# Designs tried in a protein design run: peptides against a protein of PDB entry 6B4J. Part 217

Target 1, 315 residues: chain A of PDB entry 6B4J
Amino acid sequence: DITMQWYQQLQDASMQCVLTFEGLTNSKDSQAKKIKMDLQKAATIPVSQISTIAGSKLKEIFDKIHSLLSGKPVQSGGRSVSVTLNPQGLDFVQYKLAEKFVKQGEEEVASHHEAAFPIAVVASGIWELHPRVGDLILAHLHKKCPYSVPFYPTFKEGMALEDYQRMLGYQVKDSKVEQQDNFLKRMSGMIRLYAAIIQLRWPYGNRQEIHPHGLNHGWRWLAQILNMEPLSDVTATLLFDFLEVCGNALMKQYQVQFWKMLILIKEDYFPRIEAITSSGQMGSFIRLKQFLEKCLQHKDIPVPKGFLTSSFWRS

## One batch from the design tools (peptide; made by RFdiffusion4, then SolubleMPNN)

Design b1_p26_4_s4 (from b1_p26_4, 11 letters changed)
Fold by OpenDDE base, seed 4:
Structure b1_p26_4_s4 (fold): chain B 315 residues (1-315), chain A 26 residues (1-26)
Amino acid sequence: as target 1 above (315 residues)
Amino acid sequence: DDEFLQRIVELSKKGFKKAENPIPLI
């Protein structure tokens, strides 16, 4: 399966990246530990500062991340920090940056859906300039949310149930799996971030270049979801999240083909979701239903709330 | 929910069913 090969290649690349910087991460040397911590902060703090407040501030954050990845010194925690401080510094920063973008999907976007757009536009712009960061974003995303590929992880013989639950994207702490609502909330945040990344371009980059992971991957994702048997709550939730965030962009890009897909979702796929939806799980199903019905009735998908406008970039 | 986990295990074994009408990947 080409999708599973792609998934595995990204996981292997991520694993090789971890091995490459293992010397930095496992060092007992006090200076190396300090460098590691300074690099980790330099990679992650700018991402945590991303907000919907001002386009100018978002540009400063982007420029800082790009400067760090370009081997230039950046100010972090009152110190000058550079990836050149250690031979493994670049690989470590790329990995931690990618991990942090996905973590912002999992945490910030999960709680504040509008945060997807400023995070995604920075991630997209960094991906354009630093393809390895993009691959690592996908690797982290796919590992935390296999539904972003999409696929259902295989239970292997002899696997512990907790490890399988983790492969499904659940957090398991002290032999307790997270509640379904918290799981779905985190998965929603990651899917919303992904749906934002595939449609957004950094406005100050070379916009003539092809998006490194554009709307064609959104079409692929939908096609693969529709070719899968639905999962209770998960499919209805994530399909809604995806369409709410990128449905307008897909509509503009694919026009008549997009509407054919949306009809197929309503007429063929939606009954299959209904058939597996219990009375206690109707919330996600009803939300998807109402969204699809509204979009088909109006022959339009609204621009998602929080979409970055020209006024944002002038602030 | 054990039923939910069992369902995912079953779905993971089925893999990607080629839909009879694969949506053309553009």
Scores: peptide ipSAE 0.276, ipTM 0.787, DockQ to the pose 0.474
Fold by OpenDDE base, seed 3:
Structure b1_p26_4_s4 (fold): chain B 315 residues (1-315), chain A 26 residues (1-26)
Amino acid sequence: as target 1 above (315 residues)
Amino acid sequence: DDEFLQRIVELSKKGFKKAENPIPLI
């Protein structure tokens, strides 16, 4: 399977990246520990500062991240920090930056859906300039949310139930599995972030270049989801999240073909979701239903709330 | 919980049945 080969290649590349900076991460030296902490803060704090407040502030954050990845010194925690402070510094920063983008999907976007757009446009712009960060974003995303590939992880003989639950994207702490609502909330945030990344380009980059992971991957994702058996609650939730965030962009790009897909979702796939939806899961199902019915009735998909306007970039 | 896990295990074993008519990627 080509999709599973791609998934595995990204996971292998992510694992190899971890091995490349193992010397920095495992060091007992006080200076190496300090460098690691400074690099981790320099990679992650700017991403945490991303907000919907002003385009100028977003540009400053982008320029800081790009400067760090380019080997330039940046100010972090009152100190000058550079990836050149350690031979493994660049690989470590790329990994931690990518991990942090996915974590903002999982935490910030999960709680504030509009935050997807400013995070995604920075992630997209960094991916254009630093392809390895993009591959690591996918690797982290796919590991935390296998539904972003999409696939259903296989239970292997002799596997612990908790390890399988973790493979499915659940958090398991102290032998307690995460509640379904919290799980779906985190998965929603990651899918919304992904759906924003594939449609957004950094406005100050070379727009003549092809998007490194564009809307064609959104079309692929939908096609793969529709070729899979639906999963109760998960499919209805994530299909809604995806279409709400990138449906307008897909409609503009694929026109009639997009509407054929949306009709197929409503007439063929939606009854299959209904057939597996329990009374306790009707919330996600009803939300998807209302969205599909509204879009088909109006022959339009609304621009998502929080989409970055020209006024945002002038602020 | 167990029914959901059982269902996803069953779905993971069925694999991607190539839908006879895969939605064209183009």
Scores: peptide ipSAE 0.061, ipTM 0.655, DockQ to the pose 0.466
Fold by OpenDDE base, seed 5:
Structure b1_p26_4_s4 (fold): chain B 315 residues (1-315), chain A 26 residues (1-26)
Amino acid sequence: as target 1 above (315 residues)
Amino acid sequence: DDEFLQRIVELSKKGFKKAENPIPLI
């Protein structure tokens, strides 16, 4: 399976990255520990500062992240920090930056759906300049949300139930699995972030270049989802999240073909979702139904709430 | 490529027919 090969390749690259900076992460040396902590803060704090407030602030954050990844010194926590302070500094920063972007999907976007857009446009712009960060974003995203690939992890003989639950994207702490609502909330945030990344370009980049992971990957994602059996509650939730965030962009890009896909979802895939939807899970199903019916009736998909306007970039 | 996009839609339709092997959710 080409999709599973791609998934595995990204996971392997992520694992190799971790191994490459293990000397920095496991060092007992006080200076190395200090450098590690400074690099971790320099990589992650700017991402946590991303907000919907002003385009100028977003540019400052982007420029800071790009400067750090380019080997330039940046101010972090009142100190000058550079990836050149340690031979493994760049790999560590790329990994931690990518991890933090996905974590913002999991936490911030999960709670505030509109936060997807400013996070995604920075992530997209950084990915354009630093492809390895993009691959690491995908690796982190795919590991936390296998539905972003998409695939369904299989239970293997001899696997612990907790490990299988973790593979499905659940958090398991103290032998307690995460509640379904919290799981779906986190998955929704990550899918919404992904759906925003694939459609957004950094406005101050080289717009002549192809998007490193553009809407064609969104089309592929939909096609893969539709070729899979629906998963109870998950499929209806994540299809809605995806289409709400990137449906307008997909409609503009793929026009008639997108409408054929939307009709296919409604006429052929909906009955399959319905057949596996319990009475307690009807909320996600009904929400998707109402969204699709509205879009088909109006022959339009609205621009998502929080989409970055020209006024945002002038602020 | 419109042909590629058309092919994906066709494959999506075929996926619905091949649904004989449900992923066993245990």
Scores: peptide ipSAE 0.018, ipTM 0.539, DockQ to the pose 0.046
Fold by OpenDDE base, seed 1:
Formats: sequence, structure tokens, C-alpha cells
Structure b1_p26_4_s4 (fold): chain B 315 residues (1-315), chain A 26 residues (1-26)
Amino acid sequence: as target 1 above (315 residues)
Amino acid sequence: DDEFLQRIVELSKKGFKKAENPIPLI
């Protein structure tokens, strides 16, 4: 399966990256530990500062991340920090930055859906300039949310139930699996972030270049989902999240072909979701139903709430 | 990768052409 080959290739590249900076991560040296901590803060703090408040502040954050990845010194925690402080510094920073973007999907976007857009536009712009960060974003995203590939992890004979639950993206702590609502909330945040990344371009970059991971991946994702058996609650939830965030952009890009897909979702795929939906999962199902019916009735998909406007970039 | 994505987009386009339901002309 080509999708599984792509998934595995990204995971292998991510694992190889971890091995490359293992010397920095496992060092007992006090200076190396300090450098590691400074690099980790320099990579992750700017991402946590991303907000919907002002485009000028978002530009400052982008410029700081790009400067760090470019080997320039940046101020972090009152110190000058550079990836040149250690031979493994760049690989470590790229990995930790990518991990942090996905974590903002999992935590911030999960709680505040509108936060997807400012995070995604920075991630897209950094990916355009630093392709390896983009591959690592995908690797982290796919590992935490297999549904972003999409695929469903298979239970293997002799596998512990907890390990299978972790493969499905559940958190398992102290032999307690995460509640379904919390799981879906985290998956929703990651899918919404992904759906925002594939449609957004950094406005101060070279717009003549092709998007490194554009709307064609959104079309691929939908096509792959429709070729899979629906999963109870998960499919209805994530299909809604995806279409709410990137449906307008897909409609604009693919026109009549997108409407064919939306009709196929409503007429052929939606009954298959219904057939596996329990009474306790009806909320996600009804939300998807109402969204599809509204879009088909109005012949339009609304611009998502929190979409970045020209006024945001002038602030 | 781009060729494969293009092929999936094309296969998707071909799959949706077989869906007999007349798309309302928007």
C-alpha cells in the first residue's frame, strides 16, 4: 500500500532524526544539557506565543523561528541561543519545533478551533523554507493521529490492549485509557491544524513557489477516507472537522469535482456512518449531517471562523 | 510524489465521474 509506505518512510526519517541528535539528548555533560534546554526553549516558546491578536506579532514569531533554523543567534530566556552551539543542534531544533506545532494542534486547537489558522500559517511558511521541518510535522502528526494519514492501525496477535490503544492515538496513563471525548477532542485539534496547513501560505514568502503540502493532499485525504470503512464516532467527528476548516478552500480549488465528492459523502458514505453510529454518538453524526445538508442546500461552504483576513496582517 | 498525488486526484476524478447522480449545475 503506497499510503502505508509513505507513512513508514516519514516515521523512519523521524526515527533517524532522533538517532542523529541522540548524543545531545543523552549527554551527561552539564554544558550539553544546558545547550539542549536552551535549544528546546528557543524552538518551542515562539510557537506557544502564536496568537490570533496581531499579524505583526505573528511575523516577529516567524522571523525568530526562521532565524533559529538558519543558524542565526536568537534571544531566548535572556540568552543568545544558536543551533551552532552543538553539531546536532539543528536536527534537534527541527524535531522539537515540528513536535511543538503538532502539540499545539493537540492542545491549543483542540480547545480553541480558531487557533488553527495562525499556527498553520506559521507552520506552512516554515515548511516552505525548511522542508525537513514539514516532514517531521507529518511524522509527528501521523504518529499521534493515524487518521491524518489516513489509516486505522491493526491489532496484532499477542499485542497488549494498551499498546493497541496507543497506536490508535489514545493516551494511556497508569493503565487507564483516555476518555473518548478527550481523545476525539485531541484528534479534532490535529485534523483542524492539518486542514489549515494545506490551504495557507505565508504572506511574506515567495508566493510563486508551489505549496510544499497543498490542497491536493486534502483531496487525497478525503478520497482515502471514503475508501475506508467508517469508524464509530471518529469518522463523523474528523470528517466534519476537516470539511469545516478546508471545505471552502477545496470548493474554490476543485469546483464541480468537489461538489461531486460532497454528494458522494452525503448519499453513499453518510449512510455507512449512520449504520455504525450508536445513540451515544449521535452528536457527532448530527453535526456532520447538518453541515452537509446546509452546504448542499446553500451551494456554498462558509469560510471557517478564525480565517486570517487582510485586516489581521495590517495589525 | 507529485505524480502519485496527481494520479490519486485523477483516479478520484474518474471515480466521481461514475457516480451517476447528475450534479446540479451550479
Scores: peptide ipSAE 0.016, ipTM 0.543, DockQ to the pose 0.033

Design b1_p26_5_s1 (from b1_p26_5, 11 letters changed)
Fold by OpenDDE base, seed 3:
Structure b1_p26_5_s1 (fold): chain B 315 residues (1-315), chain A 26 residues (1-26)
Amino acid sequence: as target 1 above (315 residues)
Amino acid sequence: SEEEERRKIDEQLEEEAKKLFEELLK
């Protein structure tokens, strides 16, 4: 299966990256520890500062991240920090940066859906200039949210239940599994972030270049989801999240083909979702239903709330 | 190169998407 091969390749690349900077992460040397912490902060703090407030601030954040990845010194915590401070510094920063982007999906976007767009546009722009960061974003995303691939992890003989739950994307702490609502919330955030990344381009880059991971991957994601049996509550939730965020972009890109797909979802796939939906899961189901019906009735997919406009970039 | 590998993967994924939709439309 090509999808699983892709998944595994990204995971392997991520693992190799971790091994590459193991010397930095496992060092007992005081200076190395200091460098590690400085690099970690330099990589992650700018991402946490991303907001919907002003385009100018977003540009500053982007420039700082790009400068760091380009081997230039940046100011972080009142100190000058550079990936050149350690031979493994660049790999470490790329990994931690990618991890942080995905973390913002599962935390910030999960709680504030509109936050997907400013985070995604920075991630997309960085990905365009630093493809390895993009691969690592996918690796982190796929590991935390297998539904972003998409695939449904299977229980294997001899596997511990907790390990299986983790593979499904649940957090398990102190032998307590995450509540379903919190799980779905985090998954929603990551899917929404992904749906935003694949459609957004950094406006100050070379727009003549092809998106490194564009809407064609959104189209693939939908195709794969529709070819899978629906999973209770999960499919309805994430399909809605995905379509709400990137449905308008897909409509513009694929036109008639998009509408054929949407009709297929409503007429063929939606009944299959309904068949596995319990009374306690009707919320996600109804939300998807209403969305599909509204879109088909109006022959339009609305621009998602929080979509970045020209006015944002002028601020 | 890593870039060539990424391109190859993308091409394969696009082909997969095409096949999947063809199957869904039968």
Scores: peptide ipSAE 0.348, ipTM 0.867, DockQ to the pose 0.793
Fold by OpenDDE base, seed 1:
Structure b1_p26_5_s1 (fold): chain B 315 residues (1-315), chain A 26 residues (1-26)
Amino acid sequence: as target 1 above (315 residues)
Amino acid sequence: SEEEERRKIDEQLEEEAKKLFEELLK
């Protein structure tokens, strides 16, 4: 299975990265600890500052992240910070940066769907210049949201229930599993972020280059999802999230094929979703149904709320 | 190279997507 091979390769790369900077993370030396904390802050704080307020601010954030990844000193917490302060600094920063992007999907986008776009355009731009960061973004995303691959983790004999729940993407704290609504909210945020990344290009980059992880991956994701048995509540939720964010872009790219796919979902896939949907889970199903019906009726997919316009970049 | 490997994987994933849609849309 090529999809699982891809998943495993990314996870292996991520694990190797962690091993590479283990010396920095496990050091008991006071100076090393200081460097680690400074690098962590330098990598993550700019991402947390991403907002929908102004394009100029977004450019400043991008430039700061790019400078850090390029080995240049940046100001963070009133200090000059550089990845050159430690031999493992670059690997550590790339990993933490990628982790933070995914975390913003999990938290910020989950709560504010429109936040997907400014975060995604920065992530896409950084990915274009720093491919390793992109691979690590995928690795983090896939681990937290296996449905982004997509695949459904299976329970193995001898596995602890909590471990299985974590594999499915649930948070488990003090032997308490996350509530279904919170789980779906986090998964939605990550899928929405992913759907935004694959369609956005940093406007100040070299647009002659191909997107490092473009809409073809969105098309692949849909193909794979539709070839799988639906999962209760999850499939309807994430399919809606994905199509709401990148459906317009996919429509423009794939045209007639896109509409054939939507018809297939309505006519053939809906009954399969319905068959596994309980009365208490009809909300997600109804949202997807209404979305598809509206799109098919109007023969158009609306541009998603929060999509970045030319006016944003002039601000 | 890592870049070449990524490219190869992307090509294979795209081919898989094509096959899946051909099957779904037949």
Scores: peptide ipSAE 0.341, ipTM 0.866, DockQ to the pose 0.807
Fold by OpenDDE base, seed 2:
Structure b1_p26_5_s1 (fold): chain B 315 residues (1-315), chain A 26 residues (1-26)
Amino acid sequence: as target 1 above (315 residues)
Amino acid sequence: SEEEERRKIDEQLEEEAKKLFEELLK
């Protein structure tokens, strides 16, 4: 299966990256520890500063991240920081940056859905200039949210329950698995971020080039999801999240094919979701139902709330 | 190259998507 091969290749690349900067990570040298911390802060703090406040601020953040990845010194915590401070600095920063983008999906977007768009446009722009960061974003995303691939991890003989739960994307701490609502919230955030990334281009880049991971991957994601048996609560939740964020873009891109797909979801796939939906899970089910019905009735998918406008970039 | 490999994977993934939709839309 090409999807699973792709997944595995990305995970292998991510693992290899970790091994590459292991010397920096495991160093007991005081100077190396300092460099590591400085690089980590330089990579992650700008991402945490991403907001919907102003396009100019977003550009500043982008430029800072790009400068760091380009080997230029940047100011962080009152110090000049550069990936050239250590031979493994670039690999480390790329990894931590990618990890932070996904973490913002998991945390910030999960709680504030509109945050997906400014984070995604920066991530997309950085991905265009630094493809390795993009691959690492996918690797982190896929590991935390297998549904973004998508695939459903299976329980293997001899596997510990906790390990299986982790593979499914659940957080397990002190032998306690996270609550379903929290799990779905985190997964939603990551899916929404992904759906935003695949449709957005950094406006100050060369937009004549092909998106490094564009809407074709969104189309693929839907194809794969629809070819899989639905999971209770998960499928209804994430399908809604995905369509709400990138449905408008997919509609514009694929036109008649998109509507055929949407009808297929409503007429064929939705009943399969209903069949596995319990009374306690009706919220996600009803939300998806209402969304599909509204879209089909109006023959339109609304632009998602938080979508970046021209006025945003002029601020 | 890594870029060539990414392109190859993307092409294969797109082809798979087309195949899946063709089957679904029958």
Scores: peptide ipSAE 0.353, ipTM 0.869, DockQ to the pose 0.818
Fold by OpenDDE base, seed 5:
Structure b1_p26_5_s1 (fold): chain B 315 residues (1-315), chain A 26 residues (1-26)
Amino acid sequence: as target 1 above (315 residues)
Amino acid sequence: SEEEERRKIDEQLEEEAKKLFEELLK
């Protein structure tokens, strides 16, 4: 299966990256430790500063991240920091940066859906200039949210239940599995971030170039989801999240094909979702149903709340 | 190259998507 091959390839690349900078992370040298911490902060703090407040601030953040990845010194924590401070510095920064983007999906976007767009546009822009960061974003995303691939992890013989739960994306701490609502919230955040990334281009880049991971991947994701048996609560939740965020963009891109797909979801796929939906899970199902019905009735998918407008970039 | 590999994967994924939708939309 090509999807699983893709998944595994990205995971392997991510693992290789970790091995590459293991010397930096495991160093007992005080200077190396300092460099590591400085690089980690330089990579992650700018991402945490991303907000919906002003386009100008977002540009500054982008420029800082790009500068860091380009081997230029940046100011972080009152210090000049550069990936050139250590031979493994670039790999480490790329990995941590990618990890942070995904983390913002599972935390910030999960709690504030509108945050998906400013984070995503920066991620997309960085991805365009630094493809390895993009691959690592996918690797982190796929690992934390298999449904972003999408695939449903299977229980293997001899596997501990906790490990299986983790594979499914659940957090397990002190032998306690994450509550379903929190799990879905995090998954939603990551899916929303992904849905935003695939449709957004950094406005100050070369917009004539093809999106490094564009809407075609959104179309693929939908195709794959619809070709899979629905998973209780998860499918309805994430399908809604995805369509709410990138449905408008997909509509514009795929037009008639998009509407055919929506009809298919409503008429063919929905009954399958319903069949596996318990009474306690009707919320996600109903939400998706209402969304689809509204979209089909109005022959339109609304622009998602938080979508970055021209006015944002002028601020 | 990594770029070529990414391109190949993207092409394969796109083809797969096309096939899937063709099957679904029959």
Scores: peptide ipSAE 0.349, ipTM 0.868, DockQ to the pose 0.804; fails the geometry check

